# Peptides against a protein of PDB entry 6UG1, part 175

Target 1, 304 residues: chain A of PDB entry 6UG1
Amino acid sequence: SNEERKRRKYFHMLYLVCLMVHGFIRNEWINSKRLSRKLSNLVPEKVFELLHPQKDEELPLRSTRKLLDGLKKCMELWQKHWKITKKYDNVGLYMRTWKEIEMSANNKRKFKTLKRSDFLRAVSKGHGDPDISVQGFVAMLRACNVNARLIMSCQPPDFTNMKIDTSLNGNNAYKDMVKYPIFWCEVWDKFSKKWITVDPVNLKTIEQVRLHSKLAPKGVACCERNMLRYVIAYDRKYGCRDVTRRYAQWMNSKVRKRRITKDDFGEKWFRKVITALHHRKRTKIDDYEDQYFFQRDESEGIPD
Target 2, 301 residues: chain A of PDB entry 6UG1 as posed
Amino acid sequence: SNEERKRRKYFHMLYLVCLMVHGFIRNEWINSKRLSRKLSNLVPEKVFELLHPQKDEELPLRSTRKLLDGLKKCMELWQKHWKITKKYDNEGLYMRTWKEIEMSANNKRKFKTLKRSDFLRAVSKGHGDPDISVQGFVAMLRACNVNARLIMSCQPPDFTNMKIDTSLNAYKDMVKYPIFWCEVWDKFSKKWITVDPVNLKTIEQVRLHSKLAPKGVACCERNMLRYVIAYDRKYGCRDVTRRYAQWMNSKVRKRRITKDDFGEKWFRKVITALHHRKRTKIDDYEDQYFFRRDESEGIPD

## One batch from the design tools (peptide; made by RFdiffusion4, then SolubleMPNN)

Design b2_p23_7_s2 (from b2_p23_7, 13 letters changed)
Fold by OpenDDE base, seed 4:
Structure b2_p23_7_s2 (fold): chain B 304 residues (1-304), chain A 23 residues (1-23)
Amino acid sequence: as target 1 above (304 residues)
Amino acid sequence: SYDYLLENMDEYLELFEKLLEEL
């Protein structure tokens, strides 16, 4: 019905705000001074020096290569720190079906929200789900004074799915769900003036995204619970930015159709949500990023 | 309109509380 379409749209908007607020809160927890002091001790001086290379005036690419090598070594150090990767209890922060939401609405089960103290203990011990592990990795890089931001792929229910029954075929659902991450890291490369993408946990990859990311879900089964629609970046200064354009090959032709920002109302609303979560002034890094997004929009062209 | 959101706010808040408990 038209009413069910409105219901799903508004529920999607609300759910998206909750996910974005969750990402903001986890980003604040990552900034814990107590956690930072513990995690800095995981990184030896030689790796710290690679994270902070001098500018090579002859070949700036050598400085970027040192940073990439430092980040690779940080991923290896993080794998040694992380002792227990817990499975998600259900679907974690992956996308729920409308049927699952309706069933959850009828279920009086109290979920145990992870407290800040429990999160800090989990990261410090190296025990937790993949999301906690990624968040802890961002905390370790920040402890080394790296300009690392937490990236969250927000998975609100698909308001464009108007099917009543949205049950998923169960057998491979978890494996396909966790094939791509929900959380990852970006690191600012001051030499190339670009963000470096780092997935320390799932794909264990470092990439300099030009046109395509390895972190973008591919295939129907993987996209059932992980649709690349809202990739939100949380920096160490409480900045909040939509970085979906980096990871979306087909932003205009495919991704936009699945976003609340497909219409002017949704665009204005989403801009207000981003603004409310963005607690810092604009910087030259934001200028370079916006220029990159502009070039990516021009290179995609207008969808036919 | 925002009216549908306002009219159904209690249902959405309950769903939100449950969602936040899962987060």
Scores: peptide ipSAE 0.022, ipTM 0.645, DockQ to the pose 0.059; fails the geometry check
Fold by OpenDDE base, seed 1:
Structure b2_p23_7_s2 (fold): chain B 304 residues (1-304), chain A 23 residues (1-23)
Amino acid sequence: as target 1 above (304 residues)
Amino acid sequence: SYDYLLENMDEYLELFEKLLEEL
């Protein structure tokens, strides 16, 4: 019905806000000074120097290469630190079906909420789910004074899906679900004036995204629980930005149709949510990023 | 989990309302 379509749209909006606030809270927790002091000790001086290369005036690309090598070594150090990767409880923060939402409304399962103290302990010991691991990696880079931001791919239920029964085939569903991350890292390259994408946990890759990302879900099975729609960046200064354009090859033709921002009401509403979570002044980094997004929109064109 | 979001939805909404009031 038209009423059910409205209900699913509003529920999607509410769920998206809860996810974005969750990302904001986790971004605050990883700014812990106590955690920072512990995680800085994981990074040797030689790796710290690679993270902070001098500007090569002859070839700025040499400085970017040093930063990339430093980030690679940080991923290796992080893998040595991380002792136990826990499975997600059920589907974690991956996308639920409408049927799973309706069924869970009837079953108040007491989920053990992860408190700030438990999170900080989990990161410090290297014991937790992949999301905690990525968040801890961002904390380690921030502890080394790297301009690292937490990236969250928000997975609200698909308000464009009006089918009740998407029986997800159970056994391979977890492997397909976790094939692509929900959380990752971006690092500012001050030499190239670009964000570097870092997935330290799932794909264990460093990428300079041009037209497409390796982190963008591909294939029907992977997209059932991980649909790239809302990629939100949380920086060390409590900035919040929509960076979906970086990771979406087909933003205008495909991704926009599955976002609340497909209409003017949804665009205005989503801008208010971003503004509410954005607690810093604009910087030249935001100007370079917006210029990159503009160039990506022009290069994609307007879909016919 | 969704149940974490449901169980903490009021806290997340309250936090969101507080974040909106600070604007």
Scores: peptide ipSAE 0.025, ipTM 0.666, DockQ to the pose 0.847
Fold by OpenDDE base, seed 2:
Structure b2_p23_7_s2 (fold): chain B 304 residues (1-304), chain A 23 residues (1-23)
Amino acid sequence: as target 1 above (304 residues)
Amino acid sequence: SYDYLLENMDEYLELFEKLLEEL
């Protein structure tokens, strides 16, 4: 019905706010001074020096290469630190079906929310799910004074899916779900004036995204629980930015149709949510990023 | 309009609380 379409749209909006607030809270927790002191000890001086190269005035690319090598070594150090990767309970923060939401609403399951103290202990011991591991990796980089962002791909239920029963039946459903990450890292490269994408846990990759990312889900089965729609960046100064444009090759033709921002009302609403979660002043880094997004929009063109 | 959200706020708040327990 038209009523069900409205209900799903508003529930999607509410769910999206909850996910974005969750990302904000986790970003605050990884700024823990106690955690930072512990995690800085995982990084040897030689790796710290690679993370903070001098500017090569002749060839700035040499400085970027040192930073990339430092980040690679940090990923290797992080793998040694992380002892136990737990599976997600159910689907974690991957996308639920409408039926799963309705069934969850009927089940008085006392969900055991992870407390801040338990999170900090999990990261410190190297025991937890992949999301906790990524968040801990961002904390380690921040402990080394690296300008690292926590990235979250928010997976609210698909308000454009009007099917009542979307039973995702399949033995490989979990493997397909976890093929691409929900959380990752971005590191500011002060030499190239770009964000470097780092997935330390899932794909174990570092990339300088130009037109497309390896982290963007591909294939029907992977996209059932992971649709790239709302990629939100949380920085060390409590900045919140929509960075979906970086990871979406086809923002205008494909991604926009699945976002609340497909209409002017949804765009204005979503801007208010971002503004409410953005707790810092604008910087030159934001100017370079907005310029990059502008160039990406022009290069994609208008969908035919 | 936000009218549908306002008219059904109690249902959405209950769903919100359940969602927050899961986050």
Scores: peptide ipSAE 0.021, ipTM 0.640, DockQ to the pose 0.059; fails the geometry check
Fold by OpenDDE base, seed 3:
Structure b2_p23_7_s2 (fold): chain B 304 residues (1-304), chain A 23 residues (1-23)
Amino acid sequence: as target 1 above (304 residues)
Amino acid sequence: SYDYLLENMDEYLELFEKLLEEL
């Protein structure tokens, strides 16, 4: 019905804001001074020096290579620190079906919300789900004075799916779900003036995204619970930015149709949400990033 | 109506801004 379409759109908007607020709160928690002091001790001086290379005036690429090597070593150190990766409870922050949402509304299950103290303890011990692990990795890089962002791929229910039964049949549903991450890291490369993408936990990859990311879900089964639509970046200064354009090859032709920002009302609304979560002034880093996004939009073209 | 919720989305944003200030 038209009413059900409106209901799903509204519920998607509400759910999206809740996810974006969750990302904001986790980004604040990983700025904990107590956690920072503990995690900085995991990084030896030689690795710290690689994270902070001198500018090579002859070949700036040498400085970027040192940073990449430092980040690789940080991923290896993080794997040694992280002792227990817990499975997600149910689907975690992956996309729920409409049927699952309706069924959950009837079940007054007291979700045990993870408290800040429990999160800090989990990160400190190296015991938690993959999301906590990624968030802890971002905290470790920030403890080393690296300009690291927490990235969240927000998975609100698909308001464009008007099927009543959205049951996902399949024994491999969890394996396909967790094939691609929901959380990852970006690190600012001051030499190349670009963000470096780091997945320390799932794919264990470092990439300089040009047109395509390895973190973008591929295949029907993987996209059922992980649809790239809202990739939000949270920086150490409480900045909030939509970075979906980096990871979306087909932003204009495909991704936009699945976003609330497909119409002017949704664009204005989503801009207000981003503004509310953005607690810092604009910087030259934002200018370089916006220029990159502009070039990516021009290169994709307008879909016919 | 759901139209009321869309028209009053600014109130929900304001509520969320308040929720963010309280968090």
Scores: peptide ipSAE 0.022, ipTM 0.640, DockQ to the pose 0.080

Design b2_p23_7_s3 (from b2_p23_7, 10 letters changed)
Fold by OpenDDE base, seed 3:
Structure b2_p23_7_s3 (fold): chain B 304 residues (1-304), chain A 23 residues (1-23)
Amino acid sequence: as target 1 above (304 residues)
Amino acid sequence: SFDYLLENMEKYLELFEELLKEL
């Protein structure tokens, strides 16, 4: 019905705001000074120096290579620190079906939310789910004075799916779900003037994304619970930015149709949400990033 | 309204974190 379409759109908007606020809160938690002091001790001086290379005036690429090597070593150090990767209790922050949402609304169980103290303890011990692990990795890089962003791929229910039964059939549903991350890291390369993508936990990869990312879900089964639609970046200064354009090859032709921003109302609304979560002034880094996004939009073209 | 969503974000976040665990 038209009413059900409106309900699903509204619920998607509400769910998206909640996910974006969750990302904001987790980004604040990883700025903990107590956690920072503990995590900085995991990084030896030689690795710290690689994270902060001098500018090579002859070949700036040498400085970028040092940073990349430092980030690789940080991923290795993080793997040694992280002792226990817990499975998600169910689907974590992956996308729910509409049927699952309806079933949960009927179950009035009080769930114990993860408190800040529990999160900080989990990161400090190296015990938690993959999302906590990624968030802790971002905290470690920030403890080393690296300009690292927490990236969140927000997975609100698909308001464009009007099927009543959205049950997902398959024994491998969890494996396909966790094939691609929901959280990852970006690191600012001051030499190339680009963000470096880092997945320290799932794919264990470092990318300089040009047109394609390995973190973008591929295949029907993987996309059932992980649709690339809202990739939000949270920086150490409480900036909030939509970085979906980096990871979406087909932003204009495919991704936009699945976003609330497909219409003017949704665009204005989503811009207000981003503005409310963006607690810093604009910087030259934002100018370089916006220029990159503009060039990516021009290169994709307008879908016919 | 959009303003109502912003004002109640924490409350809704708690609700959704509960819903996400119930699922």
Scores: peptide ipSAE 0.027, ipTM 0.648, DockQ to the pose 0.103; fails the geometry check
Fold by OpenDDE base, seed 5:
Structure b2_p23_7_s3 (fold): chain B 304 residues (1-304), chain A 23 residues (1-23)
Amino acid sequence: as target 1 above (304 residues)
Amino acid sequence: SFDYLLENMEKYLELFEELLKEL
């Protein structure tokens, strides 16, 4: 019905806000001074120096290469620190079906929320799910004074899916779900004036994204619970930015159709949500990023 | 928790419809 379409749209919006607020809160938690002091001790001086290279005036690319090598070594150090990767309880923050949402509403389960103290302990011990691990990695980079931001791919239920039953069939559902991350890191390269993409946990990759990312879900089975629609960046100064354009090859032709921002009402509403979560002034880094997004929009063109 | 929001989905939908009228 038209009512069910409206209900699913509003529930998607509510769900999206809750996910974005969750990302904001986790971004605050990883700014813990106590955690920072512990995690800085994981990074040797030689690796710290690679994270903070001098500007090579002859070849700025040499400075970027040092930073990339430092980030690679930080990923290796993080793997040594992280002792236990827990599986997600059910689907974690991956996309739920409408049937799963309805069934969850009927099943009054006492959900245990992870408290800030438990999170900080989990990160400090190296025990937790992949999301906690990524968040801890961002905390370690921030402890080394790296301009690292937490990236979250928000997975609200698909309001464009009007099927009554959206049950997912298949024994491989968990493997397909976790094939691509929900959380990752970006690091500002002051030499190239670009964000470097870092997945320290899932794909264990470092990318300088130009046209596509390896972190973008591919294939029907992987996209069932991980649909790239809302990639939100949370920086160390409590900035909040939509960075979906970096990871979406086909933003205008495909991704936009699955976002609340497909219409003017949804665009205005989503801008209000981003503004409410953006607690810093604009910087030249934002200008370089917006210029990159503009060039990506022009290069994609308007879908026919 | 996000799951508490799912348990109270109807109440939160009503509240969110009210909030959307104020936005």
Scores: peptide ipSAE 0.023, ipTM 0.644, DockQ to the pose 0.172
Fold by OpenDDE base, seed 4:
Structure b2_p23_7_s3 (fold): chain B 304 residues (1-304), chain A 23 residues (1-23)
Amino acid sequence: as target 1 above (304 residues)
Amino acid sequence: SFDYLLENMEKYLELFEELLKEL
């Protein structure tokens, strides 16, 4: 019905706000001074120097290569620190079906919220789910004075799915779900004027995204619980930015159709949510990023 | 105020982290 379409749209909007503010809170927890002091000790001086290379005036690419090598070594150090990767409880922050949402509304299960103290302890001990691990990795880079962002791929229920029964085939569902991350890291390269993508936990990859990302879900089964729609970046100064354009190959032709921003109402609403979560002034880094997004929109063209 | 929304959004997010876990 039209009413059910409206209900799903509004529920998607509410759920999206909740996910985005979850990302904001986790980003604040990452900025813990106590955690920072502990995590800085994981990074030896030689690796710290690679994270902060001098500008090579002859070949700026050499400086980027040092930064990339430093980030690779940080991923290796993080793997040594991280002792226990817990499975997600059910589906974690991956996308739920409408049926699962309806069933959950009927099952008043008191879920134990992870407190800030429990999060900080989990990161410090190197145990928790993959999301906690990624968030801790961002904290370690920030402890080394690296301009690292927490990236969250927000997975609200698909308001464009009007099917009543959205039962997923159960057997491989978890493996396909966790094939691609929900959280990752971006690091600012001051030499190339670009964000470097780092997945320290899932794919264990460093990427300089040009047109395509390895972190973008591929295949029907993987996209059932992980649809690339809202990739939100949280920086160390409480900036909040939509960076979906970086990771979406087909932003205009495919991704936009699954976003609340497909219409003017949704665009204005989503802009208000981003503005609400963005607690810093604009910087030259934002100018370079917006220029990159503009070039990506021009290169995709208008969808036929 | 927007700050009250943010302060309450922490509570709403505890509620919604609970809701997201309950989901």
Scores: peptide ipSAE 0.024, ipTM 0.636, DockQ to the pose 0.062
Fold by OpenDDE base, seed 2:
Structure b2_p23_7_s3 (fold): chain B 304 residues (1-304), chain A 23 residues (1-23)
Amino acid sequence: as target 1 above (304 residues)
Amino acid sequence: SFDYLLENMEKYLELFEELLKEL
């Protein structure tokens, strides 16, 4: 019905705000001074120097290469630190079906909330799910004075899916779900004036995204619980930015149709949510990023 | 309607609390 369409749209909006607030809270937790002191000790001086290369005036690319090598070594150090990767208890922060949401609303489950203290202990010991591990990796880079962002791919239920029963077949569903990450890292390259994408846990990859990312879900089965729609960046100064354009090859033709921002009402609403979570002044880094997004929109063109 | 969201806000808040507990 038209009413059910409206219900799913508003529920999607509520769920999206909740996910975005969660990302904000986790971004605050990883700024813990106590955690930073512990995690800085994981990074040897030689690796710290690679993270902070001198500017090569002849060839800035040499400085970027040193930074990339430093980030690679940080990923290796992080793998040594991380002792236990827990599975998600259910679907974690991957996308739920409408049926799963309705069933959850009827089941008063006693969920155990992860407290800030438990999170900090989990990161410090190297015990937790992949999301906690990524968040801890961002904390380690921030402890080394690297301008690292926490990236979250927000997975609200698909308000464009009007099917009542979407029973996902169980057995391969978990493997397909976790094939692509929900959380990752971005690092500012001051030499190239670009964000470097780092997945330290899932794909264990570093990339300089131009037109497409390896982190963008591909294939029907993977997209059932992970649709790239709302990629939100949380920086060390409590900035919040929509960076979906970086990871979406087809923003205008495909991704926009699945976003609340497909209409003017949704666009204005989503801008208010971003503004409410953005707790810093604009910087030149934001100007370079917006210029990159503009160039990507022009290069994609208008969908035929 | 937005009214349906308000009328069912308790169920959505329970879902939200469940979400926040997984968060």
Scores: peptide ipSAE 0.025, ipTM 0.671, DockQ to the pose 0.064

